# Ledger of designs, part 177: peptides against a protein of PDB entry 5Z08

Target 1, 168 residues: chain A of PDB entry 5Z08
Amino acid sequence: RQKDEWAKKTSSLMKQLDWFIGEHLGAMLAAEELGGPVVGELMEIDPDDLSAGFNAHGKLKKATSQPDLDRRQRRIDDIWGPQDEQGQAHKRKRGADEALAASAEMRDLIEQLMNKLVEAGGDNSATYVEIPRESAAARFLVRSKVAMFHPNDARRLRLVDFGRDLDD
Target 2, 222 residues: chain B of PDB entry 5Z08
Amino acid sequence: GLPRLIDAIEEASKIPAKRRQTPIKPTIEKLTTHLYTHGASPDSLLRLADLLTLRNHLDQASLAAITRNLYPSSTVSDEVVLRFIGALGHGQLKPTLALQALFLRWLVMVYHLLENPGVLGQVYGVLFDLLDTAAIRPQLCHLLALVTRRKHVRPFRIQAILTLSRQTGGDPNLTGLLRVFKNYYPEIIVGDATKGRASAFKHPDPQWRQHLDEIQQRRSEA

## One batch from the design tools (peptide; made by RFdiffusion4, then SolubleMPNN)

Design b2_p19_6_s1 (from b2_p19_6, 9 letters changed)
Fold by OpenDDE base, seed 4:
Structure b2_p19_6_s1 (fold): chain B 168 residues (1-168), chain C 222 residues (1-222), chain A 19 residues (1-19)
Amino acid sequence: as target 1 above (168 residues)
Amino acid sequence: as target 2 above (222 residues)
Amino acid sequence: SSLLRQLIEEIERNIRRAL
């Protein structure tokens, strides 16, 4: 009920944000989760490129050199399976699934953060969302100065209070 | 109702003012009052977009009055957006640059009501190429600041805006747009090109926004 | 609704700045 009303009232701007997350941010978040570049270092990650894996410097490994299978590359290779046609199809599908999962996590996290801010009614202690893990989404929101961790608890995340800056 | 008012204005728009049997101004005032009170449905928005963007015999004051009261009661379709975008630029068949600036201002104010915000991203090049048009540049930069994504921030566009900024003596709106570009490419040097204050792209009309929110809220309760 | 809009706009702006 409340989610549906919130979804209706926020619908257009949230749809824009959702679109932006899905079309642009999700693949980059998935790349970071897979041990790729930090979000923003590589801007046009084709979900198909997620499949090539990332080197220790977060650069897309060109398919040619079999360098040392870093644990992150193993996760990518384990995600992507054998380089046969079936493996490439599974590879592309898993990259798309990871981008979708990362997009969903970011959307959910932003929604929770906004809901807590609205519900808190000015109580800063009530504005924190408990996060199960430090995800690429959470890290990105903090780096973006959208959110901040609780000073004593990295499992608690809140929106930065933009209210003061909006009145100036 | 609103459709009948639009019908009357559409018919009047086909006729030169000197040949009209009745003054259109009272009908325009009824339309603008209705729009202010209730907003425009998607269908009404499309019809009004045609009246505003197509060459007709309506006076500029009437067109401006309609545009200033063009509150969507619902969403804004891609078709409506494209009518306004198609009306931009130079040409004998296009609306005046003053009216185009009002259309761009309107698009900024209703950006959050677009059915598909991506439609503006698809026509990004068309919008960007109009930045040399001084009369529409402030609103155009504001709209581009909303629309710009990384895919749009290309080296040639960075150079184009830097060049235009130098040519304009550092237009604050161009500096503001360049700051948006710098968000995607931190290596962009804004300072050397533009000693000027950047525009913050604040909402162009807070009262209009508040009134739009009231109209939109009534729809959510229906 | 207005506050939430402002929040979303600011969030989107800051997300874009970090990209």
Scores: peptide ipSAE 0.230, ipTM 0.527, DockQ to the pose 0.093; fails the geometry check
Fold by OpenDDE base, seed 1:
Structure b2_p19_6_s1 (fold): chain B 168 residues (1-168), chain C 222 residues (1-222), chain A 19 residues (1-19)
Amino acid sequence: as target 1 above (168 residues)
Amino acid sequence: as target 2 above (222 residues)
Amino acid sequence: SSLLRQLIEEIERNIRRAL
């Protein structure tokens, strides 16, 4: 009952979060899992490249873009880019499937974390979710200060209690 | 019921105020009371969106009153969203900029009830191109702050906001939107262009939000 | 409902800041 009411009340904001995960986060998580850049690693767009301003056509005045950044960005753009041409369709499909899988993992992890927080009723010891592996999703939630590992057990993850930080 | 009230207002909207046999205000008050108590179904929302966005003979006060009480009892369809987006900008056939600001505020407040939040991302360019319109800029920046994704954060849009921020003397809403962009591109320098405080894009009306939550809760119990 | 909303809003905010 409470879980279903929570699931129903959560439904709209969760839909936004789910949409954000699916449309924006999943591909980056998949890229990290595939040995790509860490999610939220500074796209080392050299601060100097942005400080150099944009040309009249809105393109970055590229100073010396390191070729590796352009390759990583292209790989991200290839994962996120529209499905235009047939021949890249299989790589794009695999990338899309990996992005969908990473999105599903992140959604499930967030749902578990929120469910444990609600079920714990204020007992911090009961708020931990056991994670089977240190995924890109788990690492990202910790880096984003959304979640924390247990001090003595990296397989236990909990939400940061934002409720206490808002009342303090 | 709500459909009959909408029917009466639709018929009255076709007639200039001076030629109406009966004042429309009592019917508008009945409509707004009904909307406040029960909200609007998806079908009723579409009909009301047409009344609000299409040129008719309804007065601005009535249109504003309907918009302020436009509580969805359910979800908000893409079609309803697109009616409000299509009503934005300059033109003799478009609603007033004051009413457009109310529509944008409404979209912010019901963003969580959209059937497909992605629909706003598809019209991102249309919204972004209206940032120069000062009268709607506060609500537009707030909506864009909700809608903005990495795919929308392009060099030309960064430059456009930076340019507009300089031209406006550092509008806090533009600085707030630049902070949202900075989440995707940390190298964006927000501070150098504008010493001003960025908008935090707080919920525009906490009381309206609470009342919406009550209407939405009644549906889950039915 | 308010706490959950605040939590999701904070999660979204922190996720977006980390990107």
Scores: peptide ipSAE 0.214, ipTM 0.495, DockQ to the pose 0.077; fails the geometry check
Fold by OpenDDE base, seed 3:
Structure b2_p19_6_s1 (fold): chain B 168 residues (1-168), chain C 222 residues (1-222), chain A 19 residues (1-19)
Amino acid sequence: as target 1 above (168 residues)
Amino acid sequence: as target 2 above (222 residues)
Amino acid sequence: SSLLRQLIEEIERNIRRAL
């Protein structure tokens, strides 16, 4: 029901955001989740681009244990390693599935964050979404200055208060 | 502890340097060393914000040294932010423009630790109206680039930046701020008037950031 | 609807700036 209301209220802008998440962001999020480059690091961000300066502020400490780095590197090698046509097809399918999963996670997280902001009625304490894991999606939203973690609990994420700024 | 050091400095700040029985420099050095090692709690930050922003008998070197070592161990309250914002601009009771530039730089570096980042959005007009002050403009543009939301990007502010950019010969910080505005209004022609390179608003001090991260990490483990 | 639109636009802009 709430998903359907969000999907129905999905203005042309949300459709564009959904498209952007699906066509561009999902693959990059999946790459980061698989231990590839951080979303936006591979883009030759013009050093004169203001985004490059601000992205540096959102670098969450990779709490990723060394074992997770090794698993991620293996997954990169499994994605980009020279494999036969059948192996490439399976890798492409797996990469597509991971990109779809990352896109879905990002969409769901944005939806939850927006819903909590609306439901909170201006109570900042009620705007937090509980996240089961620090996903690439969650990290990206924080880096993008769209969301922030609770100061004392990295499992709690909220939108940057655009709302108090919108009612004025 | 830090509170006792602040007490001693507060008392000394009430007295002109020539009338102090004891030199304050050793106490300032102890304070800055403590701040570097442990950071400042929210309560200590508020007290230090008062020492930095209110007119007292502390020397500029001491005030600058405290500001350079003002590592929050926790969050930064709205009250602390408002003390620094209230200290900005021209006036006999206000800190020097050099110290104000350090405050703005500090706010940029701790922006992610604000309890309510929206507080800066509420005082956006106060910050924006200071863009003509050349001495603080670089740090002010950087802070505004962090704070700016769609609601702040108004036609009169766009025109004000364009006018000021022309008057300053295309200050790269103003060009950088215009690029931020263009993200909200793509139709903004950051055109011919800004032949200058835009500032990328990079982190002002990577070493300070790293050290802040270390202080913040110790709190999450406690 | 207007708030939601503004929020989506802000999210999209921040995402695009982070890329």
Scores: peptide ipSAE 0.167, ipTM 0.413, DockQ to the pose 0.122; fails the geometry check
Fold by OpenDDE base, seed 2:
Structure b2_p19_6_s1 (fold): chain B 168 residues (1-168), chain C 222 residues (1-222), chain A 19 residues (1-19)
Amino acid sequence: as target 1 above (168 residues)
Amino acid sequence: as target 2 above (222 residues)
Amino acid sequence: SSLLRQLIEEIERNIRRAL
């Protein structure tokens, strides 16, 4: 009942946030996950550019064949498949898929953070979400001052209490 | 319906108050009541934006009353936004600064309903250059605090706002905006520029927000 | 409900400000 009323009342704002995540943030998060620029350094990341992968300096790699085997790089190398039109289409699709995955991760993380805050009923200790990894999404939320890590456990993330700063 | 009320007001707006055969106030009251109850469609918003922003013979109280009741029933188009932005600043053809402050407040309150929030980012320079206008500065800083992105935070704008902050004796709204800039440039020293507390940019009207939400919910159920 | 809305607004605002 309260969740449903919440879902209805917040539906517009959530839809906007979801839209923003999907249309803008997802590609940037995917870029950061792929070893690209930190979210917000490069605002205009075309999902198609995600297919080009990033060098150790966060710059878009040119299509040269260097085989460095790290598992995240294999996802880049599958994006770097043969430069034929089919390979480019597969690259674009994969970039789009990574952006979608990053968007989904961000949405899910925000939802979990919000749900935990509501469920905690004012108990700050109960507001932490356990994160499986320090994702680009998690890092971004912390950098954005939306979330904070537990002081002693970087696997625990909570929303910043915005309420206290509003009433003071 | 709302379109007929707008038609009547548009026609009345062309005529000086002293030359009107009928008082417009009852029609304005009907309009504002309708807007309060049902909100304005995108088409009606555009027409109302023109009535509010273009020079006409409507009195300031009527214009303010319309603006205070300008609840969108749906989204807010770029065109509507640009009408309000185009109405800002100094000039004989511009609305009063008091009305401009209401427009900026309105934009803050409906920011989440913009079809393209990026449109405000495109006109960022226009908004920023108006910061010296004290009468609109509070609402302008609030809007800029919503709109500002890294691309807008440039050294010249940092320096401009720091200078203006010193000149104003540390306007809390400028301090608030500097705090937003500091998110992009941590090296910005806000404290030395400002003896004052920074504005938190709280929602200007919680009751207006609540009522907007009720109007927007009815759309989602229809 | 108001708090959660405010939270979403702040989340969105802070997300948008980080970009």
Scores: peptide ipSAE 0.230, ipTM 0.527, DockQ to the pose 0.088; fails the geometry check

Design b2_p19_6_s2 (from b2_p19_6, 9 letters changed)
Fold by OpenDDE base, seed 3:
Order: sequence, then structure tokens, then C-alpha cells
Structure b2_p19_6_s2 (fold): chain B 168 residues (1-168), chain C 222 residues (1-222), chain A 19 residues (1-19)
Amino acid sequence: as target 1 above (168 residues)
Amino acid sequence: as target 2 above (222 residues)
Amino acid sequence: MAELRRLIEEIEVLRRKAL
């Protein structure tokens, strides 16, 4: 009975986490990756606002419509490309795709961090996830004090262990 | 005028060289001569940036010639900058790495004319992630040296450059970039792999700078 | 930021209790 209640509560919290990542955090992380504001400094970024791009101060620019250049150019073109309707649709789509990609990266990273913490069995050296890049996701987790970089290797990230009693 | 030359080149760019009724080379020469003499307005720069960065049927020599004569008569907009940044990286739809190196060189040479230099700081991550691309690394490091601020100097980027420096046997451009980082964080130990000569990131083309200054001066007098 | 931390913390506490 208690295990079932914990499983249900865990499932509910996971859904809330997935929703939070997908609906709020993904767009903001995508914006940060696109050179927008640092996540946590500005309020909610609409995925449609990602299509408009950001100025040097992280403020939204007007959406322009350019064709299928590479993902980073897509991000930049999503910020700065031509404003025709097809281009706005492509920008919105690419903004949405970037938000989805950022959400997926954050979900995957959190999952890896949580899994490594469980697998390590108390061995702090085994709790580190190797990250291919310092993503907006990784930076956000560190800023949020959810994760920490290895002191000597910024490619290694670990979850902060919230459950270690201070008494040990 | 310049707009009509751009119109002609835009139309020619849609057609494979073998199917063009008229050789484009004379029109390219007229364009480059005009650019050399008068520079390009912000509107013309945007159109030329599209011609240079979007896949079309223009030959590499023509694209390179336009890039070498791409003197701004005024400022460089964020939109123009972002066209060139977006053209960077690997992909079948991307310009050649040789042309990308010319774009990065151009951005270095016109950095002081950017309407908003902070735009490059926003795309800093995009630029930084391309450091593993050897063909563009010299110009990329130079651009990053101009763009880098304290906010960009992060532990992971320090470690990434150190790792890449070791892997490349101490590329002088990476060592130069690490020195820029060290200006913000003196505690950065540039390890043994960086004992090599650092790039000084000198202006890539002093003659181009001088000619740009002459074009810019004519604008201030008008 | 605080919400993400809260959610992760609560999930981790529950995961440990379920083990």
C-alpha cells in the first residue's frame, strides 16, 4: 500500500516535472541557447517569442522566415530571418523544435543525473554524468543548485544529494 | 547603381552556370569595383549576405571576391551578422569552410562597425562550439578574442579549450584565446600544452582596414 | 528555479523511500 502510494506520488511528480520542463523551461532554455536571456533572469518566454529572437540585452526581436539552414543557422534565422508568413511558420516550427530539443535534453540530463546518483550507492566519484557540452540545461541545473560540476572537470556533472542527512 | 548590380547577380544566382545566357563574371567585377569604391549600405549588405550565405549557383571565386570587397559604407546590422554566423558549421547547405573563414575574417575586420557588438556575445556558444573545426579556428579564435567578456569565461569553456589545446598540440590561436580568458580569471593555469607561441590576433589585413576607414570617412563628411 | 529544485528533491526523497 505505501509503496503504491509512493509510486503514484512519484509518477505525479514526474508528470509535473515533465510539464514544467516542456511548458516553461524548454522555451527558456532554447532562448538561452539562442543567445537570449539567462534562464531565471526573465519571466516566461513564449515559444512564439523564440521565433522573434533576442537583442544584446536578451530582449525579443521581431520574427523573420528564412529557409532550411543548419540547426544553429536555423536558430539564428529563427531570430533574424525574413518575415514572410512561410518563414514565420518555419520560425515558429524551428522555435518549437528548439524548445522541444531543449526540453528533451533537460529531461535526459535530469534522468541521467538521478540514475547515476542511485547507481553510485553512496560513492561520490560514481555520481558524475559526462556531459558532451555545457548546455543551457546543465548551466540551469547548476544555477538552480540542483547539480554541481566536478571541481577539476567541467564535463562531469552530478546531482546534488538532497537526501544526505547533514548528520553524517 | 549597386541595387541593380545586386538584382542582376540575384537573378543569375538562381540559374546554373551552364544555363546562363550571359557570363556573370563581368557583373561580379562591376559589383566588386562598386563595393571597393563606395562600400555597401545596410540594405545592400543584407542582400549580399543572403547571396553569400544561402545556397545558390554562384561560383566560389565570385563569392570570395564579393566577400573580399564587402566594405560597409555605414554600420553592420545584427541581421547581417546573424546571416554570417548562421552560415558557419558543417552541412551540405552550408558555405564551404574556406568561405566561412572569409566570413569570420570579415566579422573581425568590421567588428567596430557593428550596430550591436553584443549580438556576437549572444551567439558566443555557437561560435565556441565550432573551435574543433580546424579550417575556421584561426579566424574563430580571433573573433572570440574580441567578443569574450567575463560572462563567457566559464569553467567548462576553460576546460574545453585546455582539452582542445592538448589535442591540437597547442594551437597558437587557442593559446591566444586562453590568454584572453586569463585576463578575466588570472587563476587559469595555462598548462604545459600551451607553452607555445600565442597568437597576437593582429588585424588580418591592414590595407583593407585603411580602405574601410576611407569609405567610412566619406560617410561622415556627407 | 525553486520549483524545479522542489520537484527534483521531492522525487529523490520518494525514490529513496521506494527502495
Scores: peptide ipSAE 0.203, ipTM 0.329, DockQ to the pose 0.272; fails the geometry check
Fold by OpenDDE base, seed 2:
Structure b2_p19_6_s2 (fold): chain B 168 residues (1-168), chain C 222 residues (1-222), chain A 19 residues (1-19)
Amino acid sequence: as target 1 above (168 residues)
Amino acid sequence: as target 2 above (222 residues)
Amino acid sequence: MAELRRLIEEIEVLRRKAL
């Protein structure tokens, strides 16, 4: 009975986690990967805003209509802006696709981290996941104190073991 | 020789100072004298990196003394670099921030001896995320100034430096790092709060550099 | 950030108890 209740609660929390990643975190992570603000500094980014791109200050590019943008800002926009002048619909689709990709990456990374922690059976050396690249997802997990890098290899990431710190 | 000194220190590091039969200080002094005279081989560097970065019973003064005399006789491997990088940050198992600052200073001073300088570029994000830690920021900015390439200069990092610079009242080390970023992207707008003196990132210890060069020269003649 | 940490922490605690 108690194990079944824990399993149900775990399933519910996993659904909440998936929802949180998909609905809130994905767009923000995509924005960071596209050169936008660091996740945690801005609370919410609309996927539609991803289509406009970000300047070097992590601010949304205003539509081309403001003539008074300093020549310096235009150069930043030229470097970091979306290269494809394709129509508004294609830009929105791209923003949505980037948010979905970021959500998928975060979900996969969290799943791997959690699975490795369980599989390790208390062996800290076996808890590390090899990450192919430093991503916004990986950085966010570290900033959030959810994950930590291996002391000797920044390509290895592990989940913070929250259960051990309570017994000491 | 150096390996025997390291063996003795490794064994002593497993035992609390109050329970040691013999004082470790004389052995540390012999080690530091040897390092000053001959430098450390790659194998010895790795063993010493473990002693410096892993939690053990060595006192902070001994760890600092070893770090100050950690002259490479040859190159510095990726493994040694990663030991020191992994020792950075906050945590109960991490070395003190004072010792971390010495490690970063060491990495700056031996940067030209790295077998693969690209290894630091691979851990760039780890280093960059520590910029908010005031105690290590000066040395960290200096190291990042050496390591930074175009691929690392991203909009989110530009914004992070600008934000942190405003929050710190224009830390000259952050301004110095932002100038390095501007070498790749001249259009980076430095806000008014960042208008100030930038660090020039001069060599931290010219005497240490000279002595390192003497040790390195002896290797080329052997 | 805090919400993600909370969720993961709670899941980890529950998974350990279920083992």
Scores: peptide ipSAE 0.205, ipTM 0.339, DockQ to the pose 0.304; fails the geometry check
Fold by OpenDDE base, seed 5:
Formats: structure tokens, sequence, C-alpha cells
Structure b2_p19_6_s2 (fold): chain B 168 residues (1-168), chain C 222 residues (1-222), chain A 19 residues (1-19)
């Protein structure tokens, strides 16, 4: 009985989380991935910052090399692409597709982080998820103080253990 | 009356200037004088919008003169607005960018007379995507400043303005539009590259406004 | 940010209790 109640509550909260990600967060994350403003308490909208990506601490990296220019140009073209009705329809569709993709990425990442934390049984070394890239989703979780990068490896992300007193 | 003047100009617009038996300039002057004195009814506005936005043989000076005297005597319908919006951008069938700038300026000046101000919000994307066109950007930013609501302020559009602001060396009109966006999302941090003078989007022609008010007042008394 | 953190925290607390 009690386990069933907890399972139901967990399921309800997961649905709320999924809704929150899909309805509110996905579009903003997609915009960040497309070179939009940084999602967070402070939307840092410096294009140089967005092109540079975020460091392991969710801070803007310095604008790195040539590949970032191509992505930026593509982002500009996506924003400022064909002005005809067909071009607008394509932009809207693409924006929706990117929002869905960003929502899925965030959901999957959160799920992995939560699962690893449970599986680790208190072993902090086993709580890390390997991330293929520093996504807007990963950076957002770090900025939100929901996740932390491994101090020596920005490809490893762990969920913050909220159940333990944050040791000062 | 105004309808007969429009008829004459519509017929003349079908014929190249070199093939016209009579110069159109005197008829344009009569039209602009009439518009200045009495304004244009909704029906006349629609006909004039078609003359201004559709490809015809009228010269640019005549089209500009009509646009500068396009005082509504009443409201401006969605159909009239959509004619002008549809005339914006690049294309072989589009009016010149100079004339498009006059159309945008006109929309700014008559914004308070729109039957449905929401119509511009529905075409917000079309307007926003034209911001890269330097020739119309000042008036376009001003119009967007009037039209923008919270639903239009999206992260991708914020970034688009910032990117364009950097590319243009900090166009004050773009900075002005970003300030409008910040009214809805105060947490928007504009990077240092966009630090600069912002346009205040003042009324583009106070004399035109005063004259419009006089025309509108005369109708309320009739 | 705060809402996401709240939801994740509540889920984690419940998941730990369910184990």
Amino acid sequence: as target 1 above (168 residues)
Amino acid sequence: as target 2 above (222 residues)
Amino acid sequence: MAELRRLIEEIEVLRRKAL
C-alpha cells in the first residue's frame, strides 16, 4: 500500500516534470542550442557567448574556432532565412522540431542522472553519466544547481544529491 | 470626388508613361490635395493600397506622394493592413524598399486607427524576418515596438536581434526593440556588443499626426 | 530553474523512500 502510494506520487511528479520540460523548457533550450539566449535566472544573450558554448561550469566558453562560425552562420540563416511564406512555415516547423528534440534530450538526461544516483547506492563515483556533448540541457542543469560536472572531466555529469545536507 | 480620381489613376496605371495621352501628374496632385483635405474612406484606402502595392506603371514619385497623403478619414481595415504587409520584402513584384519604408512609416502613424491591431501581431513573424533589410529597419523596428507582446518575445528572436545588432555595429533601432523585449522579460541581459544608443521610437511626423487628428475630428462632427 | 529543481528533488526523495 505505502509503496504503491509512493509509486503513484512519483509517477505524478514525473508527469509534471515531463509537462514542464515539454511545455516550458524545450523551446527555450532549443533557442539556446540555435544560438539563442542562455536559459536561466539570467538570460545571457551575448551571441559570442552562445557561439562559444558553455564550459564545464555552465559559463560561456570563449568563442572557439571555425566550426562555431559555421554553426553561427547557420543559426543566422535559420533566423533570417527566406522571408517568403514557405520559408516562414519551414522556420516555424524547424523551431517546433528543435523544441521537441531539446525536450527529449533534457528528459533523457534527467532520467539517466536520476537512475545513476539511485543505482550508485551512495557511491559518488558511480553517479556520473557520460554525456556525448555539452548540450543546452546539460548546461541548464548545471546552472540550475541540479547537476554538477566531474571536476576533471566535463563529459561526466552527476545529479546533485539533495537528500544529503549540502556540506558547506 | 475621390472615387473618380482613383478611377482615373487606376486606368492610367495600366499604361506606360510614354504611351499616356495625358500626363498623370495633375491627377495625382488633385488626388493628394483631396486626401490632404478630406482623407480617404475605408473603400478608398483599399483601392489606394492596391495602387501602391501592386505592380503598375505609376512612377515612384507619384506613389510616394499618395503614401505621404494617405490620411484615413475613418478606421483602417485588416485588408488594407495586409496589402501593405504583403508588399514588404524582396522580390520582383514588390514595391521599392524606399516605398516599403513609407508604408511601414504609415502603419506606425495610423496604428491607433486599425480596426484590429491584433492583425499585425498575427503577421509578427513576417515583419520580424525583415529586420535584416537595412532600408526598412528603422520603420520596421518602430512598428514592431508597437506590436510586440509577451507572446512574441521568444529566446530565438532575442538572439536574432542581438546577432543582427552586432553585425550592424549596434543599430539604435535594434537596441530600441530589445528594450521593448526587456519590458516583458527584465532578466534579458544584453551583451556588451549591443551596448549603445537606443531609438526612442518617437512619432515620425508630428505635423502629419496633427493633420490626421484634424481629419478624424471632422468626421466625428458629421 | 526553481521549479525544475523542486520537482527533481521531490522525485528523488520519493524514489529513495521507495527503495
Scores: peptide ipSAE 0.205, ipTM 0.321, DockQ to the pose 0.292
Fold by OpenDDE base, seed 4:
Structure b2_p19_6_s2 (fold): chain B 168 residues (1-168), chain C 222 residues (1-222), chain A 19 residues (1-19)
Amino acid sequence: as target 1 above (168 residues)
Amino acid sequence: as target 2 above (222 residues)
Amino acid sequence: MAELRRLIEEIEVLRRKAL
């Protein structure tokens, strides 16, 4: 009985997680991958200051003259900038496709992380998932304190073991 | 057992080497052998942390030997962590910078065993402000690379790293830490001065890691 | 961020209890 209740509750929470990823997180992660704002808590950092970046002298670069930021911002503007109605439909579709891709990546990554944690049987060394790249999804999980990179290998990610805090 | 060895070393640590009735070296060797074989319990870790961090009459070689064999058999408490953090920096009462570097290295190597990894995040400012101390900078940057979260990546700290990087001629460890900052804020554009080689923050001692894993595994089987 | 963490934490706790 209790196991069945836990299984049902787990299933319900998984559905909520899938919904949260698909409806709220995917678009933001896609924006981050495309050079948009970093997904997370309110940056007490002026987004303009971060977008301007820091020069070799540690001074804020003026927003206008940084070609790489201009490339990201142009890419963002090219993806998310005000376009005419026909361009908006194609961009909306592309944005939706990128959001779906980001959602799928996040879902897959979380699933792998959770599975590895179960398979490891308490061995922390066996809990690492190999990631092909530092995706927005991976970075978000780390920022959210849901996952941690291996101290020696940024290609290895593990789920934070929240359950150990309960056995104390 | 380990507690009795610690007792003997604690008593010896109160006495200058020249005034000790018995050489401490054999007791240190027994301690380090025990630590290597069995690791240290949380209680033993705390006592050893006090021996390592508080001013006493133990020689630097003995302190270094204990630190190199300081394998946790279990978790590492916040109190133990804070002892080591409190021992960092300049001062007549603080351990040598060489020993502090070993402490930071140890914290890096046992980071995954901390009861509360967040404790280091709470003292992030203290750690960050020590980056100007060249002797501990490599290990400090590595520890900060593990500890850094989005909340720690602030404009003033970015600026501080950039400034210090220029002053140091582009220390690879600072460049590595800045790369970690970029993971949280990809928008951080670092100019040409930081295009230097970044430290990868590899494990400081793979053999030590392997041996730690063996000690930890024995605990899980018990 | 907090919601994602909450969900994952709760799932992880439940999965461990179900084992």
Scores: peptide ipSAE 0.213, ipTM 0.355, DockQ to the pose 0.323; fails the geometry check

